# Designs tried in a protein design run: peptides against a protein of PDB entry 2KNC. Part 13

Target 1, 74 residues: chain A of PDB entry 2KNC
Amino acid sequence: KGPDILVVLLSVMGAILLIGLAALLIWKLLITIHDRKEFAKFEEERARAKWDTANNPLYKEATSTFTNITYRGT

## One batch from the design tools (peptide; aimed at target 1 A23)

Design b2_p16_2_s1 (made by RFdiffusion4, then SolubleMPNN; from b2_p16_2, 16 letters changed)
Fold by OpenDDE base, seed 4:
Structure b2_p16_2_s1 (fold): chain B 74 residues (1-74), chain A 16 residues (1-16)
Amino acid sequence: as target 1 above (74 residues)
Amino acid sequence: ELLEELLKKLEELLKL
């Protein structure tokens, strides 16, 4: 049985396509894991910044409620 | 490694 040159060519083409697809899947997986880790750090830093804003003695609330004790609503 | 395994599988297919 001579080597089926068509089977060899199709197997090489299939292998190249599978390697390319596998590389794209690995790349997408690595980016997705990296992005999730970075997002988790940003959520933690944002949570800390919210706590630091609440404890920052320089933070003055933009809204001050004043009760006018002299206002007798007549 | 992976390339050598692919070449070996290709040689096995070529011997069929």
Scores: peptide ipSAE 0.046, ipTM 0.692, DockQ to the pose 0.043
OpenDDE base, seeds 1, 2, 3, 5: peptide ipSAE 0.044, 0.042, 0.039, 0.037; ipTM 0.687, 0.684, 0.668, 0.665

Design b2_p16_2_s2 (made by RFdiffusion4, then SolubleMPNN; from b2_p16_2, 16 letters changed)
Fold by OpenDDE base, seed 5:
Parts: structure tokens; sequence; C-alpha cells
Structure b2_p16_2_s2 (fold): chain B 74 residues (1-74), chain A 16 residues (1-16)
């Protein structure tokens, strides 16, 4: 039956597209979870490194706040 | 398998 062939073709195409979309969504979900875990670990390591640096007696602050003694706010 | 289920669904659609 002619109309049945078109329905079958469209259903197959739709199924392939849905499977492809589902695969992409799963892939995106997996990488997003992975990236968030890695980023959280990186931020924890960075926080720890800052704490270790702050407690290092050899640490000299790279930022010097210069108060302009000649600035009379006036 | 998912392929067998898909094939069965396609057969059911063909019977309509």
Amino acid sequence: as target 1 above (74 residues)
Amino acid sequence: SLLDELLELLKKLQEL
C-alpha cells in the first residue's frame, strides 16, 4: 500500500533522528558531569594552593597598595 | 535487542 511505505520511511527516519538526538544528549550530559567534577577538583586544588601560599613565610604579596601620600583629597 | 523492538514496531506500523 503506497501510503504505508511513506509512513514506514518517515517512521524509520524519525527513529534514526531520535536515536541520534538521544545519543547527543547522553554525550553532552556525560561531558557536562565530567567537566563539573574536574572543575570542582581544580577549584579545590586552587583554593588549597592559595591557603598554602598564604601560610608560606617566604610569600611576598605581589600586589602592593600604594597610598598616594601626595593626594590631598581635597 | 533495541533493533528487534524497532523492527517489530515497524512491522506493527506496516499492518496499519
Scores: peptide ipSAE 0.056, ipTM 0.690, DockQ to the pose 0.041
OpenDDE base, seeds 1, 2, 3, 4: peptide ipSAE 0.040, 0.042, 0.048, 0.047; ipTM 0.663, 0.670, 0.677, 0.687

Design b2_p16_2_s3 (made by RFdiffusion4, then SolubleMPNN; from b2_p16_2, 16 letters changed)
Fold by OpenDDE base, seed 2:
Structure b2_p16_2_s3 (fold): chain B 74 residues (1-74), chain A 16 residues (1-16)
Amino acid sequence: as target 1 above (74 residues)
Amino acid sequence: DLLEKLLEELLKQKLL
């Protein structure tokens, strides 16, 4: 009965370690999928807001391009 | 399932 008990104890320890590792992998996978979905939604909302801003006739580009007529590039 | 089977196997080996 000695060697069989050791094999079963080692198998239980191995199973606990594998379950723990599997749980961590599933947890990391769920977080990664969640973060990717949230980021994709944020980029979609940002893209939509940029398009809405571009269609807003009240949006004057804050960037006034002044052509410096005096800048003769050396 | 696997833990239960291992626990059952432990129990069987204690009873035999």
Scores: peptide ipSAE 0.048, ipTM 0.688, DockQ to the pose 0.059
OpenDDE base, seeds 1, 3, 4, 5: peptide ipSAE 0.039, 0.029, 0.027, 0.034; ipTM 0.659, 0.483, 0.545, 0.612

Design b2_p16_2_s4 (made by RFdiffusion4, then SolubleMPNN; from b2_p16_2, 16 letters changed)
Fold by OpenDDE base, seed 1:
Structure b2_p16_2_s4 (fold): chain B 74 residues (1-74), chain A 16 residues (1-16)
Amino acid sequence: as target 1 above (74 residues)
Amino acid sequence: ELEQLLLELLERLREL
């Protein structure tokens, strides 16, 4: 009975530690999956904003082509 | 596996 009580106490302590570690691993995994999905959405939204800028009739290109009709190249 | 480990733990607790 003495050794068996010590084995049970150590097994319960080990189980609590393993459950705590498993909970931390699950929590970290959920955050990592969430952050990857959020980052993927952010990159998709940035890509879409770039494409919507190309199709937005209100977008003025930052580069205006000035055709100098008076430029006679020497 | 987890259920068997839990059952074995409960069985060990019952023998005490």
Scores: peptide ipSAE 0.034, ipTM 0.630, DockQ to the pose 0.040
OpenDDE base, seeds 2, 3, 4, 5: peptide ipSAE 0.032, 0.033, 0.028, 0.030; ipTM 0.611, 0.610, 0.589, 0.594

Design b2_p16_3 (made by RFdiffusion4)
Amino acid sequence: AAALAALAAAAAAAAA
Pose (drawn by RFdiffusion4):
Structure b2_p16_3 (pose): chain A 74 residues (1-74), chain P 16 residues (1-16)
Amino acid sequence: as target 1 above (74 residues)
Amino acid sequence: AAALAALXXXXXXXXX
């Protein structure tokens, strides 16, 4: 009663808040990193789907074009 | 999250 135990306690409370803040960061990545994959795989598909569609009109045709050397005509 | 909550509870029990 004489003392105050407030100041010493104030420091101890800081450790709880700090121990959580430290763990908060670690866990924050654990929940965020779970997305980085899809978030990456997301932009990854949008990147290759373009370069893989902005210049590939051969498939629409069938499965070949040139290298068809044979009896000519027209 | 649960692990953090258990750690905070343990730290609170030690402070008490």

Design b2_p16_3_s1 (made by RFdiffusion4, then SolubleMPNN; from b2_p16_3, 13 letters changed)
Fold by OpenDDE base, seed 5:
Structure b2_p16_3_s1 (fold): chain B 74 residues (1-74), chain A 16 residues (1-16)
Amino acid sequence: as target 1 above (74 residues)
Amino acid sequence: LELLLLLLQLALELLE
């Protein structure tokens, strides 16, 4: 008794659908991993740029604290 | 394409 033709057809259709779904899931996973790596790199570059700005000798703080030596607190 | 061809070949072999 050969396999039921309906079982063969349904198994092949199911296999094609599973492969198509697996390919879409792998594609979505690869994009998601890529986007996460690019975002992590962007946050690292922003963190470095903030550190470089803090060490920029041209950056004068808008707040100059002058110690008034003449302030005798009465 | 190759995987689809292999599945078609397997389906034909199961039908004989």
Scores: peptide ipSAE 0.050, ipTM 0.703, DockQ to the pose 0.134
OpenDDE base, seeds 1, 2, 3, 4: peptide ipSAE 0.042, 0.042, 0.044, 0.039; ipTM 0.672, 0.671, 0.666, 0.661

Design b2_p16_3_s3 (made by RFdiffusion4, then SolubleMPNN; from b2_p16_3, 14 letters changed)
Fold by OpenDDE base, seed 2:
Structure b2_p16_3_s3 (fold): chain B 74 residues (1-74), chain A 16 residues (1-16)
Amino acid sequence: as target 1 above (74 residues)
Amino acid sequence: LEEILLLLLKALEELL
């Protein structure tokens, strides 16, 4: 009994579709992992830049806290 | 990848 040509065609089509879907899933997974790592790096660099700004000797807080020497905290 | 290709080839050979 020769292979049912329809079964062979459907199996080949199914295999191509599964490989294509697997490739798309792997691609999406790699991008998603890459984007998460890049975003984490960006947030770390932004956090470091905030620390550098806080330690910038040119950054004078606009809020001058005058210690009222007359304030007796009860 | 190669193992999947070999499994597909083997399944095709078993079907033919």
Scores: peptide ipSAE 0.035, ipTM 0.631, DockQ to the pose 0.230
OpenDDE base, seeds 1, 3, 4, 5: peptide ipSAE 0.032, 0.032, 0.029, 0.025; ipTM 0.616, 0.608, 0.603, 0.565

Design b2_p16_3_s4 (made by RFdiffusion4, then SolubleMPNN; from b2_p16_3, 12 letters changed)
Fold by OpenDDE base, seed 1:
Structure b2_p16_3_s4 (fold): chain B 74 residues (1-74), chain A 16 residues (1-16)
Amino acid sequence: as target 1 above (74 residues)
Amino acid sequence: LLLLLLLLLLALLEAL
């Protein structure tokens, strides 16, 4: 009995679909590994960038308190 | 996925 042409066609179609799915999984894995490495680098750069979030160098408080050390309040 | 591909290749080989 020759190979069932229908079984051969369905198996070839299934193989193509599985190769396509494998390619998508590999692609997603590569992106996920890339993004994890880039994010880890970004968090390291962010941790090294101790942005003194407490002092915007452009923000000067409108009020400067000067303690006069020579003022003895009598 | 590789197991499914292997099973599909085996099924193809059995159908020939």
Scores: peptide ipSAE 0.041, ipTM 0.654, DockQ to the pose 0.094
OpenDDE base, seeds 2, 3, 4, 5: peptide ipSAE 0.040, 0.037, 0.038, 0.038; ipTM 0.655, 0.637, 0.646, 0.651

Design b2_p16_4 (made by RFdiffusion4)
Pose (drawn by RFdiffusion4):
Structure b2_p16_4 (pose): chain A 74 residues (1-74), chain P 16 residues (1-16)
Amino acid sequence: as target 1 above (74 residues)
Amino acid sequence: TAAAVAVALVALALAV
C-alpha cells in the first residue's frame, strides 16, 4: 500500500495491449488474405474476359472462318 | 465517436 503499484502496473498493461496489437496485425492479414485470392481472381476474370471477348466474334459464327479454300463462286 | 472506436480497437486487440 505504501508504494503505488500503479506505475509498474501501467507498464505491464501496455505489454498486454501491445501483445495484442502485434497479433492483431498478423491475424488482420489472415482474414484479409483469404479475400486477396478472390479479389484477385475477380479482377483477373474481368481482365481476360475483355481481351477474350472484345475481339473474338468468330465463335458466334461457328468455329472457323478462313482456311476454307474450296469451290469458289461469288 | 472517437472514444467508441478506441474502445472497439482495444477490445479487438484483447480478443486477439

Design b2_p16_4_s1 (made by RFdiffusion4, then SolubleMPNN; from b2_p16_4, 12 letters changed)
Fold by OpenDDE base, seed 2:
Structure b2_p16_4_s1 (fold): chain B 74 residues (1-74), chain A 16 residues (1-16)
Amino acid sequence: as target 1 above (74 residues)
Amino acid sequence: SLLELLLLLLLLLLSV
């Protein structure tokens, strides 16, 4: 009994679809890992820049805290 | 290659 031509065609089509889906999932996974690493690096550089700015003697905080002496927090 | 894998799969299916 030769393989049913329909079974062969459906199995080849199914294999192509599964390979295509696997390739898309791998591609999406690689991009997602890349983007997360780049974002983590960007947040680290931004955190470092904030620490460097806080230690800059020329940085004046734009917020003048007026201590309202009338509010005794109990 | 992807083509070789498809050919091997086709040969396997034809061998059943």
Scores: peptide ipSAE 0.077, ipTM 0.739, DockQ to the pose 0.075
OpenDDE base, seeds 1, 3, 4, 5: peptide ipSAE 0.075, 0.065, 0.077, 0.062; ipTM 0.728, 0.708, 0.737, 0.716

Design b2_p16_4_s2 (made by RFdiffusion4, then SolubleMPNN; from b2_p16_4, 12 letters changed)
Fold by OpenDDE base, seed 2:
Structure b2_p16_4_s2 (fold): chain B 74 residues (1-74), chain A 16 residues (1-16)
Amino acid sequence: as target 1 above (74 residues)
Amino acid sequence: ELLELLLQLLLLLLEV
């Protein structure tokens, strides 16, 4: 049976739409994975920078706590 | 590639 011209047109249109949607989904997935990896790296670098700031040898707390060894809490 | 796949799909539909 010769292909129904309508079935051929609808199948080609459906294939183009499916390919277009698949390409958009793959593109969005790749961007989302990239952004999540970059953000995770940025938060790791920011966490490391906070640890380095806490260990800054130039940062002297304005408050010195002296433990009174003679303080017996009643 | 994409055009060849579309052509192959068209040929397959022409066989049915």
Scores: peptide ipSAE 0.049, ipTM 0.684, DockQ to the pose 0.051
OpenDDE base, seeds 1, 3, 4, 5: peptide ipSAE 0.034, 0.043, 0.045, 0.042; ipTM 0.657, 0.663, 0.676, 0.664

Design b2_p16_4_s3 (made by RFdiffusion4, then SolubleMPNN; from b2_p16_4, 12 letters changed)
Fold by OpenDDE base, seed 2:
Structure b2_p16_4_s3 (fold): chain B 74 residues (1-74), chain A 16 residues (1-16)
Amino acid sequence: as target 1 above (74 residues)
Amino acid sequence: DSLLQLLLLLLLLLAT
Protein backbone atom coordinates (compact mmCIF):
# COMPACT_ATOMS: atom_id res chain seq x y z
CA LYS B 1 0.00 0.00 0.00
CA GLY B 2 1.43 3.41 -0.92
CA PRO B 3 2.27 5.73 1.98
CA ASP B 4 -0.91 7.06 3.55
CA ILE B 5 -1.19 10.53 2.01
CA LEU B 6 -2.49 11.80 5.37
CA VAL B 7 0.58 10.43 7.20
CA VAL B 8 2.87 12.06 4.61
CA LEU B 9 1.08 15.42 4.91
CA LEU B 10 1.07 15.32 8.73
CA SER B 11 4.74 14.27 8.83
CA VAL B 12 5.74 17.12 6.48
CA MET B 13 3.69 19.63 8.50
CA GLY B 14 5.19 18.28 11.73
CA ALA B 15 8.72 18.47 10.29
CA ILE B 16 8.21 22.11 9.20
CA LEU B 17 6.88 23.02 12.67
CA LEU B 18 9.78 21.22 14.40
CA ILE B 19 12.36 22.90 12.12
CA GLY B 20 10.74 26.29 12.80
CA LEU B 21 10.72 25.65 16.56
CA ALA B 22 14.33 24.40 16.48
CA ALA B 23 15.42 27.50 14.54
CA LEU B 24 13.71 29.76 17.13
CA LEU B 25 15.37 27.86 20.00
CA ILE B 26 18.81 28.09 18.33
CA TRP B 27 18.27 31.81 17.67
CA LYS B 28 17.21 32.43 21.29
CA LEU B 29 20.15 30.38 22.57
CA LEU B 30 22.67 32.32 20.44
CA ILE B 31 21.24 35.68 21.58
CA THR B 32 21.20 34.54 25.23
CA ILE B 33 24.86 33.42 25.02
CA HIS B 34 25.83 36.67 23.28
CA ASP B 35 23.96 38.84 25.82
CA ARG B 36 25.50 36.92 28.76
CA LYS B 37 29.01 37.42 27.36
CA GLU B 38 28.38 41.13 26.76
CA PHE B 39 26.82 41.53 30.24
CA ALA B 40 29.74 39.69 31.88
CA LYS B 41 32.18 42.02 30.05
CA PHE B 42 30.13 45.06 31.12
CA GLU B 43 30.14 43.96 34.78
CA GLU B 44 33.92 43.35 34.60
CA GLU B 45 34.50 46.82 33.10
CA ARG B 46 32.21 48.34 35.77
CA ALA B 47 34.12 46.53 38.51
CA ARG B 48 37.45 47.78 37.05
CA ALA B 49 36.12 51.35 36.80
CA LYS B 50 35.12 51.19 40.50
CA TRP B 51 38.59 49.92 41.45
CA ASP B 52 40.29 52.58 39.30
CA THR B 53 38.20 55.29 41.00
CA ALA B 54 39.01 53.94 44.46
CA ASN B 55 42.76 53.69 43.75
CA ASN B 56 43.08 56.93 41.76
CA PRO B 57 45.09 59.37 43.95
CA LEU B 58 43.51 62.23 41.97
CA TYR B 59 40.00 61.18 43.04
CA LYS B 60 38.67 63.66 45.59
CA GLU B 61 35.43 62.76 47.25
CA ALA B 62 32.80 65.34 46.34
CA THR B 63 31.46 65.11 49.90
CA SER B 64 33.23 66.94 52.71
CA THR B 65 32.00 66.22 56.22
CA PHE B 66 31.96 69.31 58.44
CA THR B 67 31.26 68.97 62.15
CA ASN B 68 28.87 71.75 63.08
CA ILE B 69 30.21 72.73 66.53
CA THR B 70 27.10 74.85 67.20
CA TYR B 71 24.63 72.02 66.52
CA ARG B 72 23.52 70.84 69.92
CA GLY B 73 20.95 68.27 68.96
CA THR B 74 18.05 68.97 70.99
CA ASP A 1 23.05 15.06 13.86
CA SER A 2 19.53 15.73 15.18
CA LEU A 3 18.44 17.20 11.82
CA LEU A 4 19.91 14.21 9.99
CA GLN A 5 18.07 11.84 12.36
CA LEU A 6 14.84 13.77 11.83
CA LEU A 7 15.34 13.63 8.04
CA LEU A 8 16.06 9.89 8.26
CA LEU A 9 12.93 9.39 10.38
CA LEU A 10 10.90 11.38 7.84
CA LEU A 11 12.30 9.25 4.98
CA LEU A 12 11.40 6.08 6.93
CA LEU A 13 7.84 7.39 7.39
CA LEU A 14 7.69 8.08 3.62
CA ALA A 15 8.94 4.54 2.87
CA THR A 16 6.18 2.80 4.90
Scores: peptide ipSAE 0.042, ipTM 0.671, DockQ to the pose 0.066
OpenDDE base, seeds 1, 3, 4, 5: peptide ipSAE 0.042, 0.039, 0.040, 0.039; ipTM 0.661, 0.652, 0.654, 0.653

Design b2_p16_4_s4 (made by RFdiffusion4, then SolubleMPNN; from b2_p16_4, 12 letters changed)
Fold by OpenDDE base, seed 1:
Structure b2_p16_4_s4 (fold): chain B 74 residues (1-74), chain A 16 residues (1-16)
Amino acid sequence: as target 1 above (74 residues)
Amino acid sequence: DLLELLLLLLLLALLT
């Protein structure tokens, strides 16, 4: 008896579905790895930008403390 | 490899 035509068709369909699923998993894995690398760079750049902002000579704290030298507390 | 496993499954399905 030759291979059952239905078994051949179902096996080919199953193979196509498995290849499709594998391609989707690979695609999702590549995106996830890309996004993690980009996010790690973004957090490094953000940490650097925060450090640079703390040293920015144009950044004045919103709170200026004035010591009034002429205030003799009675 | 996944391709070899797929080929083995396909061959098994053809022999059944």
Scores: peptide ipSAE 0.050, ipTM 0.691, DockQ to the pose 0.049
OpenDDE base, seeds 2, 3, 4, 5: peptide ipSAE 0.046, 0.048, 0.044, 0.050; ipTM 0.675, 0.679, 0.671, 0.690

Design b2_p16_5 (made by RFdiffusion4)
Pose (drawn by RFdiffusion4):
Structure b2_p16_5 (pose): chain A 74 residues (1-74), chain P 16 residues (1-16)
Amino acid sequence: as target 1 above (74 residues)
Amino acid sequence: IAAAVVAVAVAVAVVA
């Protein structure tokens, strides 16, 4: 009663808030990193699907084009 | 978490 135990306690409370803030960061990545994968795999597909479709009209045809040396005509 | 539990125990001891 004489003392105050407030100042000493104020410091102790800081450690709780700080211990959580430190753990908060670690766990923040744990929840965020779970997305980085899809978030990456997401943009990854959008990147290859273009380079893999903005210049590949051969498939629509069938499965080949040139290298068809044979009896010519027209 | 264990560190927080210890800090709470210390806070309770200081208050007591």

Design b2_p16_5_s1 (made by RFdiffusion4, then SolubleMPNN; from b2_p16_5, 14 letters changed)
Fold by OpenDDE base, seed 1:
Structure b2_p16_5_s1 (fold): chain B 74 residues (1-74), chain A 16 residues (1-16)
Amino acid sequence: as target 1 above (74 residues)
Amino acid sequence: LELLEEALKLAEEILE
């Protein structure tokens, strides 16, 4: 029995579709890994910038605590 | 490798 030409054509089409889908999944996986690495780097840089800001003598906290020495809580 | 063997076997069965 010769190969059913229709079965061969459909199998080739199916294989191409599966390869295409696999390529898209691999591509998405690579992007996701890349984005996670970039995000981790971004969070490290933000953490460093926050530390540098905390040590900056020009940085003033928005909240000032005032101790009222004149307040007698009698 | 097993998936490739199964795929090859299926291709042989389709070509028979």
Scores: peptide ipSAE 0.033, ipTM 0.646, DockQ to the pose 0.310
OpenDDE base, seeds 2, 3, 4, 5: peptide ipSAE 0.028, 0.027, 0.027, 0.028; ipTM 0.610, 0.596, 0.607, 0.626

Design b2_p16_5_s2 (made by RFdiffusion4, then SolubleMPNN; from b2_p16_5, 15 letters changed)
Fold by OpenDDE base, seed 2:
Formats: sequence, structure tokens, C-alpha cells
Structure b2_p16_5_s2 (fold): chain B 74 residues (1-74), chain A 16 residues (1-16)
Amino acid sequence: as target 1 above (74 residues)
Amino acid sequence: LELLLEALELLRKILE
């Protein structure tokens, strides 16, 4: 029996759809991994900048905590 | 490669 033209057409359409979906999933996965790596690098650089700010002799804490020597905690 | 070979084998089976 010659190839059922309908079966061939449906199989080709299904293959194209699966390839297209797989390509979109791979693309989304690559972007998501890239964005997570870039964000992790940004947070590391931000953490390092915070440490450098803490070691900056020009950094004056905006909040001075005065220990109230008369505060007897009950 | 395996998925491509399997797809070609399925296509061959449909064409028989």
C-alpha cells in the first residue's frame, strides 16, 4: 500500500511542531540560565561593593547608636 | 543523533 498521504502530512506537521517547540524550550532555557548567571554575578559584585563601602574610611554610618548607660533593662 | 535516526526510521516505517 503506497504511503498514506494523510499520515505522511500529519507526521511532517507533527515533526515541525515538535522541532519548533523544542527550539523554543531550548531558547527559553538558555536565556533563563544566562539571566540567572548574570544576576548571580551582579549580586556578587554588589556584595563586594558593600564590603568595600564598609572598609571605606570615608564611610560614616548614618545612624549613631548611643548606648544609654542609664537603661536598666527590666 | 539517536532522535534523528529514530525519526528517520519512523519515516521509513510510514513510507513502507
Scores: peptide ipSAE 0.042, ipTM 0.658, DockQ to the pose 0.333
OpenDDE base, seeds 1, 3, 4, 5: peptide ipSAE 0.041, 0.037, 0.038, 0.036; ipTM 0.657, 0.633, 0.637, 0.640

Design b2_p16_5_s3 (made by RFdiffusion4, then SolubleMPNN; from b2_p16_5, 15 letters changed)
Fold by OpenDDE base, seed 1:
Structure b2_p16_5_s3 (fold): chain B 74 residues (1-74), chain A 16 residues (1-16)
Amino acid sequence: as target 1 above (74 residues)
Amino acid sequence: LEELLKALEELLELLS
């Protein structure tokens, strides 16, 4: 029995589509891994910058704490 | 990998 030409063509097309889809999934996975690594690096650098700022004697917090000594709060 | 080989075998059977 010779192969049905239509079945062969459809199978080849299907295989190409599946390969294309697989390539896209792999590409997305690689990007996602890359982005996670870059984000982790960004968070590390940000954490370091925050630490450096906290130790900077010229830095003053925008928020001031006021204790109202006149408040009796009966 | 086994699934890929199986798929290739099925395709080969279809082509035979």
Scores: peptide ipSAE 0.033, ipTM 0.634, DockQ to the pose 0.325
OpenDDE base, seeds 2, 3, 4, 5: peptide ipSAE 0.030, 0.028, 0.029, 0.030; ipTM 0.613, 0.603, 0.606, 0.627

Design b2_p16_5_s4 (made by RFdiffusion4, then SolubleMPNN; from b2_p16_5, 14 letters changed)
Fold by OpenDDE base, seed 2:
Structure b2_p16_5_s4 (fold): chain B 74 residues (1-74), chain A 16 residues (1-16)
Amino acid sequence: as target 1 above (74 residues)
Amino acid sequence: LDELLQALQLAQEILS
C-alpha cells in the first residue's frame, strides 16, 4: 500500500496554490487598506486647504447670488 | 512558507 504519487503531487500543488492565493489576498488587502488611509489623508488635507482658503482675505467666491424678486417658490 | 514546509514534510513522511 504505497502512497499514490499522484495524490502526493496534487496535495503539494494544492498547498502551493493555496499559499499563493493567500499571499495575493493579503497583498490586495494591504494595498486596499493603504489606499483607503491615503485617500482619507488626502481628503483631510483638501478639507484643510479649503478652510485655509476661506480665511484668505484675497479669496473671492466664484459664485454670486442674484435675488429674483419675481420668484416665489416654496 | 511554513505551510509549504509542512506539506513537503507530510509528503516526505507519506513517501517513507
Scores: peptide ipSAE 0.063, ipTM 0.727, DockQ to the pose 0.357
OpenDDE base, seeds 1, 3, 4, 5: peptide ipSAE 0.034, 0.031, 0.032, 0.030; ipTM 0.639, 0.621, 0.629, 0.619

Design b2_p16_6 (made by RFdiffusion4)
Pose (drawn by RFdiffusion4):
Structure b2_p16_6 (pose): chain A 74 residues (1-74), chain P 16 residues (1-16)
Amino acid sequence: as target 1 above (74 residues)
Amino acid sequence: VAVVLAAAVIVAAVAV
């Protein structure tokens, strides 16, 4: 009663808030990193799908083009 | 483990 136990308690409360803030950061990555994979695999497909489609009109034909040396004509 | 160590450091700093 005499004292105040407010100032000492104020410091103790800070530890709770701080212990959570420290854990908050760790767990923040745990929830965020779960996405980095897809977020990466997302942009990863959009990267290859271009270089793998902005210049590959051979497939639409069949499965070959040149290296077809044979009886010529026209 | 890192959370426990960080909590221990914070508790020790408050005890000081």

Design b2_p16_6_s1 (made by RFdiffusion4, then SolubleMPNN; from b2_p16_6, 13 letters changed; failed a check: too like the target's own chain)
Amino acid sequence: LLILLLALLILLSTLL

Design b2_p16_6_s2 (made by RFdiffusion4, then SolubleMPNN; from b2_p16_6, 13 letters changed; failed a check: too like the target's own chain)
Amino acid sequence: LLLLLLALLILLLTLL

Design b2_p16_6_s3 (made by RFdiffusion4, then SolubleMPNN; from b2_p16_6, 12 letters changed; failed a check: too like the target's own chain)
Amino acid sequence: LLILLLALLILLLVLL

Design b2_p16_6_s4 (made by RFdiffusion4, then SolubleMPNN; from b2_p16_6, 12 letters changed; failed a check: too like the target's own chain)
Amino acid sequence: LLTLLLALLILLLVLL

Design b2_p16_7 (made by RFdiffusion4)
Pose (drawn by RFdiffusion4):
Structure b2_p16_7 (pose): chain A 74 residues (1-74), chain P 16 residues (1-16)
Amino acid sequence: as target 1 above (74 residues)
Amino acid sequence: SAAVAAALAAAVAAAA
C-alpha cells in the first residue's frame, strides 16, 4: 500500500499488449497469406486467359488451319 | 523490479 505498484504494473501491462502485438503480426499473415494463393491464382488466370484468347481463333474453327496441303482448286 | 523486468523481457523474446 505504501508504494504504488502502479508504475511497475504499468510496465508489466505493456508486455502483455506488446506480446500480443508481436503475435498479432504473425497471425495477421497467417490469415492473409491464405488468400495470397487465390489472390494470385486469380490474377494469374486473368493474365493467361487473355494472352490465351486475345489471339487464338483457331479453336473456334476446329483444330487446324494451314498444313492442309492437298488438292487445290479455287 | 529488476527480476520482473528480466522476466518480462524473456516473455517478450519468447513471444517474438

Design b2_p16_7_s2 (made by RFdiffusion4, then SolubleMPNN; from b2_p16_7, 13 letters changed)
Fold by OpenDDE base, seed 1:
Structure b2_p16_7_s2 (fold): chain B 74 residues (1-74), chain A 16 residues (1-16)
Amino acid sequence: as target 1 above (74 residues)
Amino acid sequence: VDLLLAQLLKLIEEAL
């Protein structure tokens, strides 16, 4: 009695499903790793751009605190 | 992958 033709069909179907699932998991993993590397670069570039913007001498804070040295608080 | 394929081929060969 060879294995039931049904067992063979179910095993082949199961193998195809497992290969498909494995391919999807690998694809998702590759995208997730790619995205993490790209996001890390974008966050570094944004952090650098924020630093350059904070040191931009054209961005004078609109609030100039003038200490009036002549104000003797009576 | 190869081991799974070999097992499937063996199962098909045993069913023919």
Scores: peptide ipSAE 0.039, ipTM 0.660, DockQ to the pose 0.065
OpenDDE base, seeds 2, 3, 4, 5: peptide ipSAE 0.038, 0.036, 0.039, 0.037; ipTM 0.651, 0.640, 0.655, 0.653

Design b2_p16_7_s3 (made by RFdiffusion4, then SolubleMPNN; from b2_p16_7, 14 letters changed)
Fold by OpenDDE base, seed 1:
Structure b2_p16_7_s3 (fold): chain B 74 residues (1-74), chain A 16 residues (1-16)
Amino acid sequence: as target 1 above (74 residues)
Amino acid sequence: ILELLQQLLELIKLAL
């Protein structure tokens, strides 16, 4: 049986489509991994900035608890 | 990728 030219053409087209799809999936995966690493670094830097702000003696809590000295709770 | 293209070329050569 000579190779069915139609089967070969369809197999070639299918293989090109699969290679193209695989390349797009690999590309998307690489970008997603890159973006996750950059985002993780950004969240770490933001976490450090919050810790530095919490230890800043100039950071006044927006909530000032005033003890009302005149409130004699009988 | 190159190896997959080579396998594809071998499939075409087997068919021709």
Scores: peptide ipSAE 0.075, ipTM 0.730, DockQ to the pose 0.054
OpenDDE base, seeds 2, 3, 4, 5: peptide ipSAE 0.074, 0.063, 0.073, 0.068; ipTM 0.725, 0.706, 0.728, 0.723

Design b2_p16_7_s4 (made by RFdiffusion4, then SolubleMPNN; from b2_p16_7, 14 letters changed)
Fold by OpenDDE base, seed 1:
Structure b2_p16_7_s4 (fold): chain B 74 residues (1-74), chain A 16 residues (1-16)
Amino acid sequence: as target 1 above (74 residues)
Amino acid sequence: VLETLLLLLLLLLEAL
């Protein structure tokens, strides 16, 4: 008895579904790895930018504490 | 995931 034509059809359909699922999982994995690498670069650049923002010469704290050296507190 | 797909493919091949 040759393999039931129904079993062959179901196996081919199952194989196509598995290939489709595998392709989607590979695609999602590639995106997730890409995103993790990009997020790691963005966190490094954001860490560097936080160092540069702490020294942004344009962000002079609007609070210039002028110690008036001439104020002898009576 | 890859192992589970391989196991499922083997199971389908045994059913054939």
Scores: peptide ipSAE 0.032, ipTM 0.608, DockQ to the pose 0.089
OpenDDE base, seeds 2, 3, 4, 5: peptide ipSAE 0.026, 0.023, 0.031, 0.026; ipTM 0.571, 0.550, 0.603, 0.572

Design b2_p16_8 (made by RFdiffusion4)
Pose (drawn by RFdiffusion4):
Structure b2_p16_8 (pose): chain A 74 residues (1-74), chain P 16 residues (1-16)
Amino acid sequence: as target 1 above (74 residues)
Amino acid sequence: SLVSFLVVVFVVAVVV
C-alpha cells in the first residue's frame, strides 16, 4: 500500500505485451508462409503457361509438322 | 487464428 507497485508492474506488463509481439511475428509467418507456396505456384503457372502457349501452335495441329520428308507434290 | 494464438500467449504469460 505504501509503495505503489504500479511502476514495477508497468514494466512487467510490458514483457507480456512484448513476449506476444515477439511470438506474433513468428506466427505471422507461419500463417503467411502457408500461402507463399500457392502464391508462388500461382504466378509460376502464369509464367510458364505463356511461354508455353504464346508460341506453341503445333499441338493444335496434331503432334508434328516438319520432319515429314516423303512423296512431295504441290 | 492469429488473435487466438496471441491471446493464448498473453494468458500463459500472465499465468507465469

Design b2_p16_8_s1 (made by RFdiffusion4, then SolubleMPNN; from b2_p16_8, 12 letters changed)
Fold by OpenDDE base, seed 4:
Structure b2_p16_8_s1 (fold): chain B 74 residues (1-74), chain A 16 residues (1-16)
Amino acid sequence: as target 1 above (74 residues)
Amino acid sequence: SLLDLLLAVLLLSLLL
C-alpha cells in the first residue's frame, strides 16, 4: 500500500524531536565536560598559587602579628 | 547535514 501519510508525518515529527533532544544532550554534555575541566584547572592553579606564595620569599602575609613589648600585664 | 538526516528518515518512513 502507498506510503501512509500519517506515518510519514509522525516519523518526521519524531525525527525532529529526537534530533533536537540529541543536540541538546550533546550541547549539555560538552558544556559539562568543559566546565569540569575548567574548574579542575582553576583548583589546580589555585593550589599551585598557594604553594608558590608559600615558597615566594618576597611574599608578605597580609596579617602581621605585632607583640606589644610595652604590655606589662598588670 | 540535518537536512540529509531528515531526508534519510523520510526515505526510511516511505520504505516501511
Scores: peptide ipSAE 0.081, ipTM 0.752, DockQ to the pose 0.095
OpenDDE base, seeds 1, 2, 3, 5: peptide ipSAE 0.068, 0.073, 0.067, 0.074; ipTM 0.720, 0.737, 0.720, 0.741

